Peptides against a protein of PDB entry 5Z08. Designs and how they scored, part 152

Target 1, 168 residues: chain A of PDB entry 5Z08
Amino acid sequence: RQKDEWAKKTSSLMKQLDWFIGEHLGAMLAAEELGGPVVGELMEIDPDDLSAGFNAHGKLKKATSQPDLDRRQRRIDDIWGPQDEQGQAHKRKRGADEALAASAEMRDLIEQLMNKLVEAGGDNSATYVEIPRESAAARFLVRSKVAMFHPNDARRLRLVDFGRDLDD
Target 2, 222 residues: chain B of PDB entry 5Z08
Amino acid sequence: GLPRLIDAIEEASKIPAKRRQTPIKPTIEKLTTHLYTHGASPDSLLRLADLLTLRNHLDQASLAAITRNLYPSSTVSDEVVLRFIGALGHGQLKPTLALQALFLRWLVMVYHLLENPGVLGQVYGVLFDLLDTAAIRPQLCHLLALVTRRKHVRPFRIQAILTLSRQTGGDPNLTGLLRVFKNYYPEIIVGDATKGRASAFKHPDPQWRQHLDEIQQRRSEA

## One batch from the design tools (peptide; made by RFdiffusion4, then SolubleMPNN)

Design b2_p18_1_s3 (from b2_p18_1, 12 letters changed)
Fold by OpenDDE base, seed 1:
Structure b2_p18_1_s3 (fold): chain B 168 residues (1-168), chain C 222 residues (1-222), chain A 18 residues (1-18)
Amino acid sequence: as target 1 above (168 residues)
Amino acid sequence: as target 2 above (222 residues)
Amino acid sequence: ELAKKLKELEEIYQRLLS
């Protein structure tokens, strides 16, 4: 009985989160990825905070997958491509595809982060998810204080353990 | 075959044009025709990179013709990339800025064939410090747009681009690069000077791309 | 485990809506 209630509540919250991500957040994250406005509070990056954030990111190692390069080149071309009618239709479709992709990335990232937190059994070293790229989704989770980067590796992201902060 | 053509050109490159017994142009034409038809193997690419980047007695038209036909039949090694990067900048031993622009254009066009794209990220500072060189800036900004990762977006580089953009009257290529930086740090205030027309970093030669794809496909079928 | 997951989801959702 209690397990079924928890399962139902979890399912309900997941549906609400999926709706929020799909209907609102995905488009904004896609816009941020395309060089649009930052989603959420602009971290007033003090030049000093920029420098501190920049130092931690120095060790992002080599392996950008070929797909990310093609996607980036496509993104640049989409931002600056010809604004003809065909280009606008392609741009609209591509914008929708980017919003969908951003939504899927955010959802998958949250799911991975949650699964790792559960699997780690309290071992903080095992709670990190390896992210292929520092996406708008990953940055948004950090800005929202939902997640944090590994201090020495910006490709490693973990959830903030809200459960410990409540039991302490 | 291609190795023998390269041998002949290497030997001719050691001799001033006025002292050559045979005109080099027919051999260059045979080389460029071969490259256009079959591409260059990794070993041949390295030898050609040395011919293109090291000071020799080859004329600029021949060097440009080789560069325009430098289709890889396979991958591009780190060593080949580093030869071209090492040839950039000012100096009496460096290739002409026009030839350097062709090298940067080539690196953009073959970027997807690099064995290790991260090699360009390791030399990012060298590339970035050349942004003041107007003659290579368009191709350099395009290459940097491909190479840039979050680790490269630093406060001093943001400020350097902003300063250089103001000094150049808002070069569209610099504005384009700054937009790439803004993808990593959306909070970068692209001041009014950057409201200008940014360059689209489109493929510089669609026909060259198509021909490269045909050369690459023939390798997958063999 | 499910209770922990739910608490995390609730907190995530609240922080994303803020």
Scores: peptide ipSAE 0.126, ipTM 0.303, DockQ to the pose 0.267
Fold by OpenDDE base, seed 5:
Structure b2_p18_1_s3 (fold): chain B 168 residues (1-168), chain C 222 residues (1-222), chain A 18 residues (1-18)
Amino acid sequence: as target 1 above (168 residues)
Amino acid sequence: as target 2 above (222 residues)
Amino acid sequence: ELAKKLKELEEIYQRLLS
């Protein structure tokens, strides 16, 4: 009975987390990877905004109605910004694909981090996940104080043990 | 001599520490003392580069100690450089990122002794693609600041640094690298993209430099 | 084990929403 309740609660919370990652975080993380704002500076980003691309300052090209951008920087953004040559449909598809990829990466990383923490049995050396790159997902987890890098190896990421921080 | 010390360490590197009949630490200390006093010849540098970059059973402290005492007595060949470059990045067979950072620092400190500085320009893309690795980024930016020429400053790389600079909250090393790029393309605006101060890329170890100069002077007198 | 996992998930979720 109690085990079943814990299993149900865990499943419910995982579904909520998966929804949050898929509906909100994925697009924001994809925007960060595509040269947009860092996650946490923009609260809401539409996948359609990802398709519009970002300037060299991480701002949406359409939203830079601000007259005060240095004319030289605008010219640089026009030359080296995301090429508008891909049709709107292809850009939208790419934005959606990047959001899905970012969501999947975040989800997988969280799962790996949790599994390693459980498997380690309290051995902090065994709690590290090896990451192939410093992704937006990994950086976000660190900024959110969910995870931390190994002090000597930024390829190794571990979940913060929230159980110890309460007892110390 | 140095070759015999390298031979002993090469043989010990093939064997796990628990299975060695003799402790390797005294031999490492003799090696590092010899390197500090006399430096390493091109041939010895190549052998040491293999010991440092290839997967073996040497401990990280020993590898770091060798790297910190890796004074060239002469020039640094393209082959030696390429061993260290080939050891960079991700993978189970690669050295630790801490050791890779020491290799990049070493390349910065010996840059003026390279037989062909152009070799680093040929592998510029490989180096540039590692900028997302935080643990090596400071030394990597410094090396890239030395290596960068107009041919390397491409629109996609400018954009990549600007993007990564935003993602990192304006890493001073990336800002420093952007300033180097600005020397070739003055129209690049660094200020709006980077909230941080730029690194000046000062020599990482003045004492190491002075000692290297002393070792190099002995060669010119011989 | 499940209780520990749930506690970790709760904390993760709260920190990601903050």
Scores: peptide ipSAE 0.123, ipTM 0.310, DockQ to the pose 0.259
Fold by OpenDDE base, seed 4:
Structure b2_p18_1_s3 (fold): chain B 168 residues (1-168), chain C 222 residues (1-222), chain A 18 residues (1-18)
Amino acid sequence: as target 1 above (168 residues)
Amino acid sequence: as target 2 above (222 residues)
Amino acid sequence: ELAKKLKELEEIYQRLLS
């Protein structure tokens, strides 16, 4: 009885999480991957200012290298620029595909993180998932305090074990 | 018990070594042995934090020995944390920078036992402003790497680290901290400011961690 | 194990919504 209730609650919560990832988070993560705003906070930092880097004097370099700003800004302009209806349809489709990809990446990453936490049997050293890249999904989990990078290896990510903090 | 050992050390700490009737070293050894075996309760931790952070007549070796054996048997209170944070920096009344580095190392190693991890976030500015202090920078960067949240990653702090990194010739610990900042703001270009490899912020003492886990496990069984 | 997993999921969900 209790196990079944816990299983049902877990399943229900997983469905809610999947819905949240798919319907809301995926698009925002895709936007971040494409060089859009970072999910969750109004960047008080002008992204252009950060992308321009800092000169040896700690002053904002004027974005002299047009090309890299142009790539991010082109990606932003490719995301936000006025495109014709056909360009908008292709852009919407591409945006939807990127949102789906980001959703899938986030879901898979959460699943791997949870599985590793369970498999580790309490060994915190065994809880790390190897990530192929520092994705928007991975960064978001870290920002949300859901996951932590291995201090030594940014390719290794683990869940924050919230269960231990509650039983202590 | 531990309280009586602390009492004896507290009384001895008020008296210059040359005026003590009895050597304190045997009592320190008993204390450190007890701490190693059983850990320190929250109340004992507070008393020990005061002994470690307040200016007294204890020798640096004794203070270091206590700090190295300061295993919490339970949680670490905000008050204990704040004692150690308050002891940081330059000043005639502050502990030595070597001892401060041990305190920061301790905070790193017990971070998961803090009653309120947010307390370190509240004093983030105080910690951050000490990054120019070379003697404590390695442990300070490690602690900041644990504590840093998006709200702390501000333009002025990014610039401050970048500037300090240039001034230090690319201290790996600063590069490591910038990497943590980059997790929140991917746009941060670490390479332009740093020629060095980022510090990995490994656990400072795996044996200490294992022993802490054994002490903490005994608490869960009691 | 299931209770731990549920607690983790709850906390994950709350943190992702915040």
Scores: peptide ipSAE 0.141, ipTM 0.353, DockQ to the pose 0.336
Fold by OpenDDE base, seed 3:
Structure b2_p18_1_s3 (fold): chain B 168 residues (1-168), chain C 222 residues (1-222), chain A 18 residues (1-18)
Amino acid sequence: as target 1 above (168 residues)
Amino acid sequence: as target 2 above (222 residues)
Amino acid sequence: ELAKKLKELEEIYQRLLS
């Protein structure tokens, strides 16, 4: 009984997190990744204002390859550039693809961070995920105090162990 | 159109105010009205950046009025950004510190429209070294808060901000920037010197933002 | 283990919403 209640609560919370990442956070992270406003405390940008700017609610195909950082930044012109009707469709598609890519990156990063924390068995040195780049997702997790970078290596990210803070 | 207004102002900028045959103020008012209504194209934005950053005979009120109405209709190029960054600091050929503060505020407000935000990361050192300049510090800290990445958060810069924070009696903008640094290095002791309220770095002008969004939307519909 | 994961996930979610 308790195990089933915990499983249901976990599933419900994961669905809520997935919804939040997919519907709100992904577009904001995509904007930040492209060089838009930093998500979080620094600019009280109403998430609704950001969501209104990114009409990217389109069911777009899995962008298979994470575009290179330079490629994402150079894509601002394609996202904010003068658009003919064909350009608007391509821009909406590209914005939605970037939002989906950012959402997928955030989900994958959270999953990796959680898995490493479980696998480490309490060894803090083994809890680090190697990140290919300092993404908007990674930065957001750090700003939100969900994760922290390795003090000497910005390519290594770990989940903050909230279980210790609750027992102390 | 906007190019012709810029041409007239460029020519007038070469001549001292006392030697101009025609008053420039009506042309500046036409320019600012046009910018408010339509924004500036990338080409016009570059020309206006030169007028704002290069030493000329335009009065400070005119330069400030242009800067306050400098709505990009499109993106902001690296070249435009570098013109404004090059205009920062002390020097006889540089704009006034009051105008530099307006440029930094502008860069904050248009940060999301930069073609390559990485350009600001490349000039991070230039920006950081100006933190001792009190007149531009509020806007500079806000811009640095947007630009800062892990690679920029170096021990010497942490110590420099901590030292400057103590020297300034805990400037809220420096405390805000230290909070950004602490996101990358949680072990940064924002010590007792930062007893001050950290700046939240809120958008400098919500009305300007709304109007920019309206100009940008018209571009997306065209 | 599941309780720990749920607490961590709850805290993550709350911090992401804040």
Scores: peptide ipSAE 0.122, ipTM 0.321, DockQ to the pose 0.274

Design b2_p18_1_s4 (from b2_p18_1, 11 letters changed)
Fold by OpenDDE base, seed 1:
Structure b2_p18_1_s4 (fold): chain B 168 residues (1-168), chain C 222 residues (1-222), chain A 18 residues (1-18)
Amino acid sequence: as target 1 above (168 residues)
Amino acid sequence: as target 2 above (222 residues)
Amino acid sequence: EWAKKLKELEEIYKRLTA
């Protein structure tokens, strides 16, 4: 009974997390990887404000009513792709592919971090995930205080042990 | 002449200082005086680039003195440029980081004399990947500011500079390089980390430039 | 173990959505 309730709650929360990563965070992480604004340095910016994008002075443009993900994608695409219609279509597709890739990377990284924490059985030295690169996903997890780097090795990332911090 | 001085230094560079029959310092002084007065031909520049970049028994003060007087009398070949670029980075066979900083400074000062400025654009990645090396970063950013074209401004490089800027507490040279990138892509949002003071990448040595111009003018009159 | 995993997920979600 309790185990089934925990499994249902975990599944529900994982679905919410997957939705959040796929619908919101992935595009922002892709924008960061593509040299856009850093996710979370814009913490005071509503996802809707993020979609409005920034002017050349770093000020938020007022969100006009057009769907937000397409605007960030358009900006990345407007920056890096050919100005022709075919170039804009290729840019939009490339940006969507980058958002999907960033979402997948974030999801995989969270899963690896959680699995390592469970496998370590309380050994902090065994909780580190080896990351191939300092990705936007990894940086975002650190900025959000979800994860921390090894003090001597930026290739090693671990979850913050929230269980210890909650008992303190 | 200059070739004979280079010959003597090349032979001395093969021998440890303690085993040399004659002190090399007087020959280095003659070389640097000759370079200051007449500059170095393309052939002499290549030989001097090898002496400066290859592991030998010359002392760091002598290598630095040669580098500070390395005035081209003509153009600088791709081969000479590639010797200096190949000498950059970490490794036991590489020159010291202090000497590498002098090489980068030299490349900045002679950039207008390169036979093919595009050669630096071809090795742009090699230069860019060294930005984390604090000891050479000021001169490296200045060189990259000269070399950067639209094709080099890529998303991953923008992000790499932004990340490194945060990690360094907003190094003015990195902020200066980001401003160069922003000239090609005005929409680059340089976050609060880059609101700081940017380097203007001024000429490193105006007196050296003036003396170089005098050496170059003598060639045009001959 | 599952309780710990759920608490971690809850805190991860909270910190990522903040």
Scores: peptide ipSAE 0.191, ipTM 0.330, DockQ to the pose 0.256
Fold by OpenDDE base, seed 2:
Structure b2_p18_1_s4 (fold): chain B 168 residues (1-168), chain C 222 residues (1-222), chain A 18 residues (1-18)
Amino acid sequence: as target 1 above (168 residues)
Amino acid sequence: as target 2 above (222 residues)
Amino acid sequence: EWAKKLKELEEIYKRLTA
């Protein structure tokens, strides 16, 4: 009985988490990656605002600076844009693509962190996920006190074991 | 209709098989028959993706049967794709590797129906890092062969494939993927360990393709 | 094990949505 209730509740929470990541957190993380404000300072970011880009102060650029939009568009298209076989950027909403990518990165990172914690069987040394870069997703997890970096290696991230804090 | 069948299966998925008052198998058979005949709408695909990827009390045979009959009647959204991508890899919260292989095969077969093929390019790193998982490698290499663009062909990934190819004794799927990389960078030297037969990445199921085309044609006439 | 996972996920969700 308890295992079934836990499985249901886990599934429900995963759906809620996936919704939260997809609908809210992804756009904010994408903004941070693009040089926008740090996640937690903005409540909501429209994917269309991501397409306009941010200035050096993390503020939305006004539509008038076409050249900076083109440079950032090129960079985003080079990173995230659907390139056809000919390398032409498909005209898609740049902001939606960045938000989707950030959502996918966050979702994958959370899942890896949870899996490593379970697989480690209580060995804290085995709980670390190797991250390819310090992403907005990784920084947000650390800032939110969900994860922590290895003291000597910023490429290694682990989930905070909240279960131990209850037994101590 | 299809929504009512999904509702019944969603409710049954919350309950262990031993505690269900009614066997779910007849409802699964009705669902798979409906999917085979009519396909799944975008909304139905999302609900079915949740049933397939999230932990529930459905048996593996039922999940596999749904996946084998998961014909889109329309397009496949980014959200549906991301559900399947998030289900890949090792972990107690993830589907079995056998089911993950079916998901990857499905993504290959419906790739031309994606609303945004670029979504797979955004998660390219996630897919690429799973190449060491032997159970899903054949379908994963096929999907990566479709998804790979010049921006994904990086020196570290070239080296990773070469290393993994040596470690696997020249897996034909890895050799096939390396040939795709070589199309973008002809200077890639395929070492002696990769001189083996390359996979041609042929369509996994021609009959499934034909039936998908029939379902898609009926939508265009409606 | 499942109880621990659920508690962990609850706390993750709480901290991410705070």
Scores: peptide ipSAE 0.191, ipTM 0.345, DockQ to the pose 0.257
Fold by OpenDDE base, seed 4:
Structure b2_p18_1_s4 (fold): chain B 168 residues (1-168), chain C 222 residues (1-222), chain A 18 residues (1-18)
Amino acid sequence: as target 1 above (168 residues)
Amino acid sequence: as target 2 above (222 residues)
Amino acid sequence: EWAKKLKELEEIYKRLTA
């Protein structure tokens, strides 16, 4: 009975978390990865805003048609494709794909962190997940005080042990 | 003297804290007091750099305290610099990122005392490739701002900073580094929004600088 | 184990949605 209630609550919370990640957090994380604002500085990022791309300050690039973009800016433009209607459609698709990728990364990271915490059996040294890079997802978890980096290795992330802090 | 204090700490560093016969903290305090008062000679700096950068059983607070009091009494050799650079990055044998940030801060503060400032230019790639590490990025950008020359400002590095600046939501330190790059290549479009949020790379610790200057002046009078 | 996992999820959700 209690296990079933815990399972139901866990499933419900996971669904809520999945929804939150997919509907809200993924776009913001993608924006951060693409050069948008740091998640928490901008409250809502429209997927259309992701398609417009971000300047180095996380502000939306206004579609300024200025032709004289130097060759180096062209590589940025080459990364972003031509600002024609086809380029905008490709940018929108890319923005959506990046939001999905960011959502998947965040979800996977949370799952790995949770699994490692359970597997560690109370050994804090065994609770670390190895991350391939410092992603927007990883940074967000740290900023939210959900996770912490290993003091010696920023490629190692662990959940904050909320259970110990509640029992003490 | 300082060598004997270093000897005692080196021996203690080989032994786990729980197995030490005597607490090391009083010896660390004597060391840091000595460093604060007299600074470290080149030979002492090298030994201390090894203690700080090599994996040992010293606690992080002690290592940080030594680093915060690591006043050179004279110049800083290439070997000392390379010990600190070699300690940067990720890996099981590397110091903590917090300690690495202190090392980078130290290198910034003693940059004018380097025997060969060009040594940092030789390892520029190693430093640059660590910009993705948020914990050390502020001090790393500051150091890179000092070290950067025209030869280092390459298209791929410009793009890397722009990409990372994007990924970080416009980290002011990266913007500051881009401004340094722009000094060598004015054609680098640092968007107007980047102008307002650049780090000025001010000296990290004016009091530390003043105290360093006092230690250095005593050498010139001797 | 399940109680710990649930507490962690609750706190994760709380901290992410704050």
Scores: peptide ipSAE 0.196, ipTM 0.339, DockQ to the pose 0.274
Fold by OpenDDE base, seed 3:
Structure b2_p18_1_s4 (fold): chain B 168 residues (1-168), chain C 222 residues (1-222), chain A 18 residues (1-18)
Amino acid sequence: as target 1 above (168 residues)
Amino acid sequence: as target 2 above (222 residues)
Amino acid sequence: EWAKKLKELEEIYKRLTA
C-alpha cells in the first residue's frame, strides 16, 4: 500500500516534471544555449512572449544526435522566428530539435544526479556527475539551487542534499 | 539606398564641420529614418560600426542618433561586436564614455542576434577590467550578467567586485553582477555592503525591443 | 530511501518551477 502510493506519487511528479521540462523549460534552455537570454535571471521576458514561443515548439521530432557545440551558438530567431514559411520550417525544425535536445539533456542530467546521490551512500565525493560541457541545463540547475558545481572542477556537478536541510 | 547614405556620411566624416560644403544633418536624418524603417544589413552594420567607433569629425549628437537607430535587420557579426568592444575604455582616440554606454546598451539589446555569443566570452577580461569606470558601469554590468559563465567566475574577480562594491557604497549593478556570480558559486558571501538592492537587469528599452522584433519579422517573411 | 528520493524530487520540482 505505502509503496504503491509512493510509486503513484513519484510517477505523477515525474510526469509533471517531464511536462514542465518539455513544454516550458526546454525551449528556454535552447534559447540560452543559442545565445539568448539567461532563463529566470535577466530579461523580463514577458511570460506571454515565452508562452507564445513555447506553444510553437511542443510538437517536434526526437533529436537523436547532440548538435555540435558550434550549432548551439545560433540565433534566437531560429527558435522564436515566425511560424509560416518552408525555410522557417527548417529553422523551426532546428529550434525544436534544439528544444528537444535541451529537454532531453535536462531530464538526463536530473536522472544522473539523482542516481549518483543514491549510489554514493552518503559519500559526497561520489555524488558528482561528470558533465561534458557547461550546458544551459547545468547552469539552470545551479541557478535554481538544485545542483552545485564542484568547487575546483566545473565539469563536476552534484545535487544539493535537501535531506540534510530537512533534518536540521 | 542605405549604402549611398553611408558613403556620403563617410566622406563628410573626414572633413571638419566648418569646412563641409553641405550640412550633414539632413543626411544623418535620412540615415536614421532608413535604419528605423528597414534596419541595417550585416555589411551596413560593419560600416556604421566603423563610423561610430573610429575617430572622425562627426558630432556626438549624430553618433548618438545613429546608435539609437542601429537596428540589425539580420545578425550581428563577430567583427561588428569587436569594433564596439575595441572602442571601450579611456583614450584620446576612443569615443566618449557617453557613447560607449550607448554601445554597451546596444550590445545588451542585440545580444540574442549575435552570430557567435562566445566572442564576448573571449573578451570577458577586457569588459571586466572596465567596471571601475562609473559612466559605463550600469550597461557593462548588464552585459557581463548575460556573458558570465563558470569559467569567468574567478576568485580574483569575485574579490574585485566585492572591493568595488564597498568602494561605491553598494552599486546595485555590481550587486546584480555578484548575484550572477553567486549562481555559479553559492558559497560567495555577499557581504553586508551588498545587502542593498540588486539590479534586475531589465531590458533597457521595451519599445526598441518591439521595433527590433518588427524589423526581424519582416526579414523572415522576405 | 524511496521517501527521501520523493522529497528530493518534490524539492527539485519546487525549485525549478519557482
Scores: peptide ipSAE 0.191, ipTM 0.413, DockQ to the pose 0.267

